# Ledger of designs, part 252: peptides against a protein of PDB entry 7BDX

Target 1, 212 residues: chain A of PDB entry 7BDX
Amino acid sequence: EMGAAACTLLWGVSSSEEVVKAILGGDKALKFFSITGQTMESFVKSLDGDVQELDSDESQFVFALAGIVTNVAAIACGREFLVNSSRVLLDTILQLLGDLKPGQCTKLKVLMLMSLYNVSINLKGLKYISESPGFIPLLWWLLSDPDAEVCLHVLRLVQSVVLEPEVFSKSASEFRSSLPLQRILAMSKSRNPRLQTAAQELLEDLRTLEHN

## One batch from the design tools (peptide; made by RFdiffusion4, then SolubleMPNN)

Design b2_p24_5_s2 (from b2_p24_5, 9 letters changed)
Fold by OpenDDE base, seed 4:
Structure b2_p24_5_s2 (fold): chain B 212 residues (1-212), chain C 212 residues (1-212), chain A 24 residues (1-24)
Amino acid sequence: as target 1 above (212 residues)
Amino acid sequence: as target 1 above (212 residues)
Amino acid sequence: MTVEKAQEEGLESLYRPLAGQEVA
């Protein structure tokens, strides 16, 4: 309980850029993010079946960890830290996103996807994530999620890839051959305005790339 | 391990006034400080004998908690929060300081004493602490500690009492009758400059009060 | 859009990193 409470406070205050800088400026950051990945992995591996106890202390703790990673990745120096010093954490997040079933641990998935999206704002981060083995299949796996927020953040991550020619060119063949176009088209008609807009924008970006 | 790491980061960043405000501005602060007291108490009660494993995760976790309390108490709004909303935590700290033997858990004692000293900067905090049952005997018990830093912070807390006439007058009789004058005089000759100065200042303050 | 591309285009203000403040 105490750990979850402390970590939740750390998550809350990490919304500040100055707090992120303070976290990263210390000698404890590397250890923290190393253990973060291990802790998240242990949690996901401990999940029996498709049901998560969302109110458990362990869940709250892991949510806070994922939230901290997201907030760190929201800041330029935080992205630089993650992509230079904590690549294993990024690998872990990618792996965990693949290990989770559709509808499983939705809040955790959202936070992890948000963190990856934030990392993808940096070209180096985007390159690293997109060059990870199975990344494109993972995107489509995640787009099969019934949760609108999960799908929204997947679409944003896909857009990050599509909008970067250097990154997209490396995977363009696989991307085009496996694109769940019907799923994205369905999302472009979503009643969720955010999901609808993200899907529409992505479809427009894809059309632009096909005509050039 | 993860809890200790997260809590240690929270401790580190809580050195900022803005972070303290952020901690206290949330709905999680009350719960956090309630559990903090319980966690510190559980740790102290779990200590077998006079030896502490200073490098244990549990020790690091409790140190971080005490550090957070200290940092919160260093800020005006933090003191106000502690003295208004978390008096039980202050009572717990006082109790734990009494339960620990001389030389036992020195780092924890120092942090707890620092927190109480910071709280004593506020008149309301000083009143609350000083009016706690057994406070004066506790000060003398703590002054018997072999550690110079423990003694230093006790002297500072004693000085906070002595310098506030409204507070000192309530305990003046007990204070004068039980004052470990020889111990304080010995400290005024300490090779530790901080301890020496604190003891000298306190002796000067006491002399001033005797002549008025 | 990447930060680098936005910097090249002078569109730095368009970057909106996501705040990890989703309520658990």
Scores: peptide ipSAE 0.240, ipTM 0.828, DockQ to the pose 0.029; fails the geometry check
Fold by OpenDDE base, seed 5:
Structure b2_p24_5_s2 (fold): chain B 212 residues (1-212), chain C 212 residues (1-212), chain A 24 residues (1-24)
Amino acid sequence: as target 1 above (212 residues)
Amino acid sequence: as target 1 above (212 residues)
Amino acid sequence: MTVEKAQEEGLESLYRPLAGQEVA
């Protein structure tokens, strides 16, 4: 219980850029983010056995950890730190997103995807994530999720790749050959306006790339 | 491990007044400080059995919790919060200081004493603490500690009482009758300059009170 | 578009990092 409470408070205050700087300016950041990845991985691995209720202290704890990572990645120095000093954490997040089944741990998936999106705002972060083995298949796997918020954040991540010529050019062949166009088209007809807009924008971006 | 890391980071960032305000401005503060007291109490109670190494994750966790409380008490709104909304935590800290043996958990004692001292800066906090049952005996018990830092912070707390006429007048009889004058005099000869100064100042304050 | 490109193009306002608090 106490761990979840402490981590939740840390998540709350990490919404401040100054707090992110303070976290990263200390000599404890590396250890913290290393253990973060391990803790998240242990949690996801535990899901195959005990149906942990979504509201458990453990789930709240991991949720808060993912929230902290997201908030750190929202800050320029935080992105730099993650891509330079905590690549294992990014690798872990990508792994966990692949390990989770459709509809499983939706909120956690959303935060992990948000953290990756924030990292993708930095060119170095975008390059690192997009060059990760299995990244393209992972995107399509995640896009099969029934949850609109998961799909929304996948589409945002896809947009980050598509909008960066340096990155997109390296995976363009695989991307085009595997693109679940019908799924994206279906999302462009979603009743969820955020998902609808994101899918429509992505389709426009993709059309623009085909004409070039 | 993760809990200690998270709590340690929270402790680090809580050195900022803005972070303290953010913690207290959330709806989670009450729960957090309630669990904090319980966690600290559980830890101290566990010391009677397993000689937990001072460097254990559990000890670091509790140490960080005490640090957070200290940092919160360093801020005006934090003191107000503690004395208005978290009295149980203050009672717990006083209890734990009584439960710990001389030389036991020195660092934790120091932080707990620092937190109480910070609370004592507020007149309401000082009144609350000094009116706690067994407060005077507790001071003398703690002053028997072989650790100079423990004794230093006890002396500071004693000074807070002595320097406030409204508070001191209520306990003056008990205070004078039980005062370990020889111990304080010995501290005024300490090789530790901080302890020496604090003891000397307190002796001067006490002399001033006798002449009035 | 990346922040770096947005800075080069003067389009910094286009990038909103996502706040973790948006997920409750």
Scores: peptide ipSAE 0.235, ipTM 0.827, DockQ to the pose 0.029; fails the geometry check
Fold by OpenDDE base, seed 2:
Structure b2_p24_5_s2 (fold): chain B 212 residues (1-212), chain C 212 residues (1-212), chain A 24 residues (1-24)
Amino acid sequence: as target 1 above (212 residues)
Amino acid sequence: as target 1 above (212 residues)
Amino acid sequence: MTVEKAQEEGLESLYRPLAGQEVA
C-alpha cells in the first residue's frame, strides 16, 4: 500500500518539468528506471494466473510507474535520457505490449503506448522504437485491441512513423504488405471522435504517401 | 526495492516547496500521511526481533518517508497541514521516538526529530508537540542517546520550547525538576561543534530564564 | 511529427507530448 501511495504521489508531481529534471539530475535515476522495467515485467508475468484485481495496490503501483515514464518522456531531457540511458526500459515496454493479451491491462497499455509516443517525438527515439524487432507486427496486433484508447495511441504511434520519411522508408515494404486497412477504415467511422480523427488523419497521410 | 526507490525519489524532489504544495494540493495527501505513520510504526515494531539490516529496502523506505515528512514540515503550508490534518502522524512520531531504544535506528530518530523541530517552528505545532503526554520525559530519554545528532536535535527541540514563554510556562515546573543539567553541561563540552554550540546556547537561554 | 522536423518546417505546434495524468 505505501509503495503504491508514494509512487502515485511521485507520478502526480512528475507532471512538472522541474520535477522530471530533478529526478534525472540525481544519482538514483538509472537505478529507478531499471527497477521500473523489472517491476512492470514482473507484474505482467504475474497476470497469466491470478486475476489480480485491477484495483490492487500492485496494479496502482505499476500504473504509477508507467505514468512517471510517460511524464519523463514528455520532456526533451527525459526523452534524451530514456533513449540514451534506459533503452532496456523501452525494450521492456515493447515486450510487455506484446505479452499482454487483447483487452488485458488496458490502462497500462495506454500509459505504455503514451510513453512510446512521447519518446517517438524525438527522431532518435522514433528510430529506436521503429527498429525494434517485430515492431510492425506489434502495432497491428495492438490495433486489434477492442479498446478505443489503445487503438488511438497505436494510430498515433503509426502516424509518427508515417510522417517521418527516413523512418518510414526502412519499413515501408513491411508496412504496406501488412497494413490492416479494413481495421483502420472501421476506426475512421468510430463513434469515438478522437479515434475517428486519428484514423482519418492516418488514412490521409497514407494516401499522400502512395501518390509520392 | 521499487517502493523504496520511488519513495526515495519522492523524498528528493520533496525538497522543493512547489512539490510539497503539489503533494498537499492533491486528494491523496491525507491517505499518504496516514499510511506513512502506520508504515513507520510497523517498521519500528518489527525491530524488536530481527536485526533488520539498516541498509535494507525497508529501512530505506521508512527513512525516505521520514525525510518527506521533514521536508513537508519545512514549509509553512506543510506545517499547517500536519498540525491541522495529520496530528496522528505527529503522535506516531512521538511514540516511535519513545519506543526506539538508545542507539537504535539513529538515522530514523534524527529525521523524526527534524520533522518535529520543523513543526515546532509554528507556534501551533510547538504547542501541540509540547502538550503531548510524556513529552518532557521523552526529551530527556532521547537526550541520553549516545548519538550526537540525536542529542543535537533534542536540544534544538528543547530550545524551541524554552524560547517560547507561553509554551515553557505550561511545563516549566516539570522541566526544571527533571532537567538533566549534567548531561547538557557535558554536551556543551562536546568535540562536536554543532552539539557544543546547541548545548551552550540552551544553557544561556536557561540561565536567562532563571533570572526572570 | 518529430521535434526535429517540426523545427525544420517551423511547425513546432504540431508535436504535442502526452501527459501521463490523462490516464486516471
Scores: peptide ipSAE 0.232, ipTM 0.826, DockQ to the pose 0.028
Fold by OpenDDE base, seed 1:
Structure b2_p24_5_s2 (fold): chain B 212 residues (1-212), chain C 212 residues (1-212), chain A 24 residues (1-24)
Amino acid sequence: as target 1 above (212 residues)
Amino acid sequence: as target 1 above (212 residues)
Amino acid sequence: MTVEKAQEEGLESLYRPLAGQEVA
């Protein structure tokens, strides 16, 4: 209980750039983010057994951790830190997104996808993530989720890849051959306006790439 | 391990007034400080059994909690919050300071005493603490500690009482009758310059009160 | 869009970091 409360407070204050700088300027940042990855991994591995109540202290704790990572990745120095000093955490997030089943731990998936999107705002981060083994299959796996927010954040991450020619060119063949176009088209007609817009924009970006 | 790391980071960033305001402005502050008192109490109660290694994750966690309370109490809005909304935590800190034996958990005692000193910067906080049952005996109990830093922070807290006539007058008879003058005089000759100075200043303040 | 590309194009407003608080 106390750990979850502390992490939740840390998540709240990490929305400030000054707080992110303070976290990263200390000698404790490396240890914290190392243990973060391990803790998130342990939680995901525990889910296959007992139906852990989604409202458990453990779930709240892990959500707060993912929220902190997202907020750190929202800041330039935080992105640089993650890509330079916490690559293992990024690898872990990618792995965990693959390990979670469709519909499983939606909030955690959303936060992890948001963190990856934020990391992708830097070219170095985008390159690192997109060059990860199985990245393209992972995007399509995640896009099979029934949750609109999960799919929204997958589409945003896909768009980050598509809008960067240097990154897209490296995976263009695999991307084009495996693109779940019918799914994206269905999302462009979604009743969720955020999902609808993201899918429409991505389809327009893809059409522009076919003409170039 | 993860909880201790998160609390340690929260402790570090809580040195900022803006972070303290952010913590207290949220709906999670009450829950956090409620659980803090319980966690600290549980730790102290566990010490009578196994010689828990002072360098344990549990110890580090509780030290971070006490550090957070201290940093919150260092800020005006934090003091107001503690005295108005977290009196149970203040009562718990006073109780735990009484329960810990001389030489036991020095760092925790120091942080708790620092938090009480910070609370005492406000007249309302000073009144609340000084009106606690057994407060004067507690001060003399704590002043029996062999640790110079513990004794230093006890003397600073005593000085806060002595320098406020409205507070001192309520306990003046008990204070004068039980004052460990020989101990304070010994501390005024300490090789620790901070302890020496604090004891000398307190002795001067006490002399001034005898002449008024 | 990457920060670097947005800066090159003078479109710094196009990269939109996501706040983790939106999921709370």
Scores: peptide ipSAE 0.230, ipTM 0.825, DockQ to the pose 0.029

Design b2_p24_5_s3 (from b2_p24_5, 10 letters changed)
Fold by OpenDDE base, seed 3:
Structure b2_p24_5_s3 (fold): chain B 212 residues (1-212), chain C 212 residues (1-212), chain A 24 residues (1-24)
Amino acid sequence: as target 1 above (212 residues)
Amino acid sequence: as target 1 above (212 residues)
Amino acid sequence: STAEEAMEEGMEKLYRPLAGQEVQ
C-alpha cells in the first residue's frame, strides 16, 4: 500500500518539467530507473499464474512507475537521460510489450507505448528502439490488440519510424513485407475518432513514401 | 527496495514549494498522509524485537516519509493542510517520539522534530501540538537524548512554545515546575555551536519571561 | 552534437509529448 501511494504521488508530480529535472539531477536517478525496470519485469512475470487483479496495489504501483517513465520521457532532458543512461529500462519495456498477450494489461501497455513514443521524439531514442531486435514484429504483435488505445499508441510509434527517413530506410524492407495493411485500413474506419485519424495519417504517410 | 526508492525521490522533490502544492492539490494527499502515519507507527513498533538495521530499505522508506512530512510542513499551505486535515499524523508523530528510547532512531527523531517545529510556525499548529496530552513531559523526555541534533530540535520546539504568550500561558505552570534547567545550562556550554546557541537563546527568553 | 540537438529540436516540433496520465 504505502509504496503504491508514494509512487502514485511521484507520478502525479512528475508531470512537471521541474520535477523531472529534480529527479534526474540527483544521484538516485540511475538506481531508481534500474529498479523500475526490474519491478515492471517482476510484475509481468507474475501474471502467468494467479489473476493479479488490475486494481491491486502492485498493479497501481507498476502503472505509476510506467507513468513516471512516460512523464520523464515527455521532457527533453528526460529523453536524453533514458537514451544515454537507462537503455536497460527501454529494453525491458520493449521485452514486456512482447511478453504481454493481446488484451492483457492494457493500461500498462498504453503507458509503456506512450513512454516509447516520447522516447521516439528524440532521434537518438528513435534509432535505439527501432534497431532493437524484433522491433518490427513487436509493432505488429501489439497492433493485433483488441484495445483501441493500445492500437492508437502503436500507430503513433509506427508513424515516428515512418516519418524519419534515416530510421525508416534501415527497416523499410522488413516493414513493407510484414505491414498489416488490412488491419490499419480497418482502423482507418474505426468508430474511435483518435484511432481513425491516426490510421488515416499513417496510411497517407505510407502512400507518400511509396511514391518516393 | 522499489518503494523506498520511489519514496526517497518523492522526498527529494518535495523540497520544492510547487511540488508540495502539487501533492496537496490532488485527491490523494489525505490517503497518503494517513498511510504515512500507519507506516511510521508500524516501523517503530517493529523495533521492540529484531535489530532492524538503520540502513535497511524499511528504515530508508520511513526516513523518506518523515522527510516528506517535514518538507510539506516547511510550506505555509502544507502546515495548514497538516493542522486542518492530517491531525492524526501529528498525533502519531508525537506518540512515536514518546515511544522511542534516548539514542534510538536518532535520524527519524530529528526529522519528526523538524516536522513539528515547522508545524509550530503556524500558531494553529503550535496550539494543536502544545495542547496534546503529555506534550511538556515529552519535550523533557526528548531533551534527555544523548544526540545533539535531537536536543537542538527539542530546544527549537520549546522556544516556539515560549515565544508565543498565548500558548505559553496555558502550560506555564507545568513548564516552570518541570523545566530541566541544569540540562539546558549544560547544553549552553556544549561544544556543538548550534546546540550551544539554541540553549543560550532559550535561557535568555526564559529570563525575559520571569521578569514579566 | 549541435547537429543532433538541432535534429532533436526539429523532431520535438513534430511530436507532442504525451503526459503519463492515469489511464482511467
Scores: peptide ipSAE 0.134, ipTM 0.804, DockQ to the pose 0.033
Fold by OpenDDE base, seed 2:
Structure b2_p24_5_s3 (fold): chain B 212 residues (1-212), chain C 212 residues (1-212), chain A 24 residues (1-24)
Amino acid sequence: as target 1 above (212 residues)
Amino acid sequence: as target 1 above (212 residues)
Amino acid sequence: STAEEAMEEGMEKLYRPLAGQEVQ
C-alpha cells in the first residue's frame, strides 16, 4: 500500500520537467531505474499463475513505475539518460512487451509503449530500440493485441521507424517482408478514431516510401 | 527495496515548493498522509523486538516518509494542509516521539521533530501541537535524549512556544514547574555549537519572560 | 556536431511526447 501510494505521487509529480531534472540530477537515479526494471520484470513473471487483481497495490505500483519512465522519456534530458545510462531498462521493457500475451496487462503495455515511443523521439533512442533483437516481430506481436490503445501505440512506434530513413533502411527488408498489411488496413477502418487516423497516416507514409 | 527507492526520490523532489503544491493539489494527498502515519506507527511498534538494521529498506522508507512530511511542513500551504486535514498524522508523530526510548531511532526523531518545528511556524499549528495531551512532558522526555540533534530540535520547538505569548500563557504554569533548567544549562555549555547556541538563546528568552 | 544537435532538435519537434498520466 504505502509503496504504491508514494510511487503514484512520484508518478504524478514526474509530469513536471523540473521534477524529471531533479530525479536525474540526484545520485539515486541509476539505482531507481535499475530497480524499476527488476520490479516490472518480477511483476510480469508473477502474472502467469495467480491473476493478481488488476487493481492490486502491486499493479498500481508497477503502473506508476511505467508512468514515471514515460514521463522521464518525455523530456530531452530524460531520453538522453535512458539511452545512455538505463539501456537495461529499455531492454527489459522490450522483453516484457514480448512476454505479455495479447490482452494481458493492457495498461502496463500502453505505458511501456508510450515510454518507447518517447525514447524514439531521440534518434539515438530510436536506433537503439529498433536495433534490439526481435524488434520487428515484437511490433507485429503487439499489433495482434485486441486492445485499440496497445495497437495505437504500436502504430506510433512503427511510424517513428518509418519516418526516419536512416533507421528504416536497416530494417526495410524485414519490415516489408513481415508487414501485417491486412491488420493495419483493418485498423484504418476502426471505430476508434485515434487508431483509425494512426493507421491511415502510417499507410500513407508506407506508400510514400514505396514510391521513393 | 523499490518502495524505499521511490519514496526516497519523492523525498528528494519534495524539497521543491512546486512539488509540495503538486502533492497537495492532487486527490491522493489525504490518503498518502494517512497511510504515512500508519506506516510510521507500524515501524516504531516493530522496533521493540527485532533490531531492524538502521540501514534497512524499511528504515530508509520511514525516513523518507518523515522527510516528505518535513518538506511539506516547510511550505505555508503544506502547514495549512497538515493542520487542517492531517491532524491524525501530527498526533501520530507526537505519540511516536513519546514511544521511542532515548537514543532509539535518532534520525527518525530528528525528522519528526523538524516536521513539528515547521508546523510550529504557523500559529494554528503551534497551538495545535502545544495543546496536545502530554506535550510538555514529551518535550522533557525528548530533551533527556543523549543525541545532540534530538535535543537541538526539542529546544527549537520549546523556543517556538516561548516566543509566542498566546501559546506560552496557556502552558506557562506547567512549563515553569517542570522546566529541566539544569539540563538546558548543561546544553548551553555543550561542545556542539548549534546545541550550545540554541540553549543559550532559549535561556535568554526565558529570562526575558520572567522580567515581563 | 551542432548540425546533428540541430537535426536531433528538428526531429524532436516532429514528435509530441506522451505524458505518462494520460493512461493513469
Scores: peptide ipSAE 0.126, ipTM 0.803, DockQ to the pose 0.031
Fold by OpenDDE base, seed 4:
Structure b2_p24_5_s3 (fold): chain B 212 residues (1-212), chain C 212 residues (1-212), chain A 24 residues (1-24)
Amino acid sequence: as target 1 above (212 residues)
Amino acid sequence: as target 1 above (212 residues)
Amino acid sequence: STAEEAMEEGMEKLYRPLAGQEVQ
């Protein structure tokens, strides 16, 4: 309980850029993010196919951790830190996103995807995550999720790849050959306006790339 | 481990006034401080007369909690919050300071004493803690500690009482009758300059009160 | 630009921690 409460408060205050800078400026940041990855991994491994109750102290703790990572990645210096000093955490997030089944741990997936999206704002971060083994299959795996927020954040991450020619060119063949176009087209007709917009934008970006 | 790391980061960033305001402005602050008191109490009770290793994750976690309380109490709105909404935590801190033996959990005692000192800056806080049962005996018990930092913070807390006539007048008889004057005089000759100064100042303040 | 503001607002919305459901 207390750990989840403390971590939740840390998550809340980490929305501030100054707090992120303070977290990163400390001697304990590296250890914290290392243990964060391990803790998130242990949690996902403990799920063993069971849907953990969304409201467990353990899940809340891991959500707070993923939220902190997201907030850190939201800041320029935080992105730089993650990409330079916490690559294992990024690898862990990618792995965990692959290990989670559709509909499983939706909130955690959303936070992890948000963190990856935030990292993708940095070209170095985008390069790193997009060059990870199985990244493209992972995107499509995640895009199969029934949750609209999961799918939204996947589409945003896909868009981050598509909008960077230097990144997209490396995977363009695999991307084009495996693109779940029908799924994205279905999302462009979603009743969720955010999902609909994101899918439409991505389809427009893809069309622009096909004509060039 | 992760809880201690998260709590340690929260402690570090709670040195900011903005972070303290953010902690207190949340819906979770009350719960956090309630559980904080319980967690600190559980820790001290678990010591069962043994000197816990200073470097245990559990001790570091509790130190971080006590540090957060100290940082919250350092801010005006934090003092107001503690005195208005977390009196049980103050009572717990007073109790734990009584339950700890001289030389036991020195760092924790220092942090708890610092928190009480910070609370004592608020007249309402000073009134509350000084009116707690056994407060004067507790001060003398704590002043018997072999640690100079413990003694320093006790002297500061005593000074906070002495400098407030409205508070001191209520306990002046008990205070004068039980004052460990020889101990304070010995501290005024300490090789620790901070302890020496604090003891000298307190002795001067006491002399001023005897002549009035 | 309105696009930068929309990106900043979009980014601000991305930066906000998802409100964890309060553990009741």
Scores: peptide ipSAE 0.072, ipTM 0.793, DockQ to the pose 0.033
Fold by OpenDDE base, seed 1:
Structure b2_p24_5_s3 (fold): chain B 212 residues (1-212), chain C 212 residues (1-212), chain A 24 residues (1-24)
Amino acid sequence: as target 1 above (212 residues)
Amino acid sequence: as target 1 above (212 residues)
Amino acid sequence: STAEEAMEEGMEKLYRPLAGQEVQ
């Protein structure tokens, strides 16, 4: 309980750039993000057994951790820190997104995808994530999720890859050959307006890349 | 481990006034400070058994909690919050300071005494603490500690009472009758310059009150 | 600063960072 309460307060205050700078300026930042990855990994490994109540203190604690990572990645110095000093955490997030089944831990998947999207704002971050083994298959696995909010954040991450010519050119052949075009077309007709817009924009960006 | 790391980061960032305002502006502040008191109480109750290693994750966690309370109390809105909305935590801190033996948990005692001193900067806080049952005997109990840093923070808290005529007048008879004058005189000759100065200033303030 | 250099990256002009706000 107390650990979850402290972590949740830290999540709330980490929405400030000055708080992120204060977290990263301390000697404890490296230890915190190292243990964060291990804690999220331990939680995801525990889910295949008992139906941990989604509203458990443990779930809220892991959501707060993923929220902190997202807020840190929302800031330029935070992205630089994650890509330079916390690569193991990025690898862990990619692994955990692969380990979670469609419909499993939707809130956690959304926060992890938001953190990866924020890291992708930096070219170093986008290169690091996109060069990860199995990255393109992982995008399609995640896009099979029944949840519209998960799919929205996958489409945003896909768009970050598509809009960067240096990154897209390296994977363009694999990307084009495996693209779930019918799934994205279905999303462009979604009743969720955010998902609809993201799928339409991605389809326009993909058409532009076929004509160049 | 992870809870202690998160709490320690929260302690570090709580040195900022804007972070304290952000903590207190959230709906989670009341829950956090409620569980904080319970966690510190549980820790102090566990000490009479096994020699918990002073460097344990549990000790560091409780130090971070007491540090957060101290940093919140360092700010005007934080003092107002503690006195209006977290009186149970103030009562818990006073109780725990009584339960700890001389020489036991020195770092925790120092942080708790610093938090009470910060609360005493506000007249509402000073009134609340000084009107607590057994407050004057507690000051003398704490002043029996062999640690100079504990004694320094006790003397500062005593001085906050002495310098406020409205508060001191209510307890002046008990205070004068029980004052460990020989102990304070010994501290005024301490090799610790901070303890020496605090004891000298308190002796001067007490002399001024005898002449008025 | 490394933070300022990161802010000048062309992608930061194209992408809005997502706040990891508490997903209620």
Scores: peptide ipSAE 0.132, ipTM 0.804, DockQ to the pose 0.038

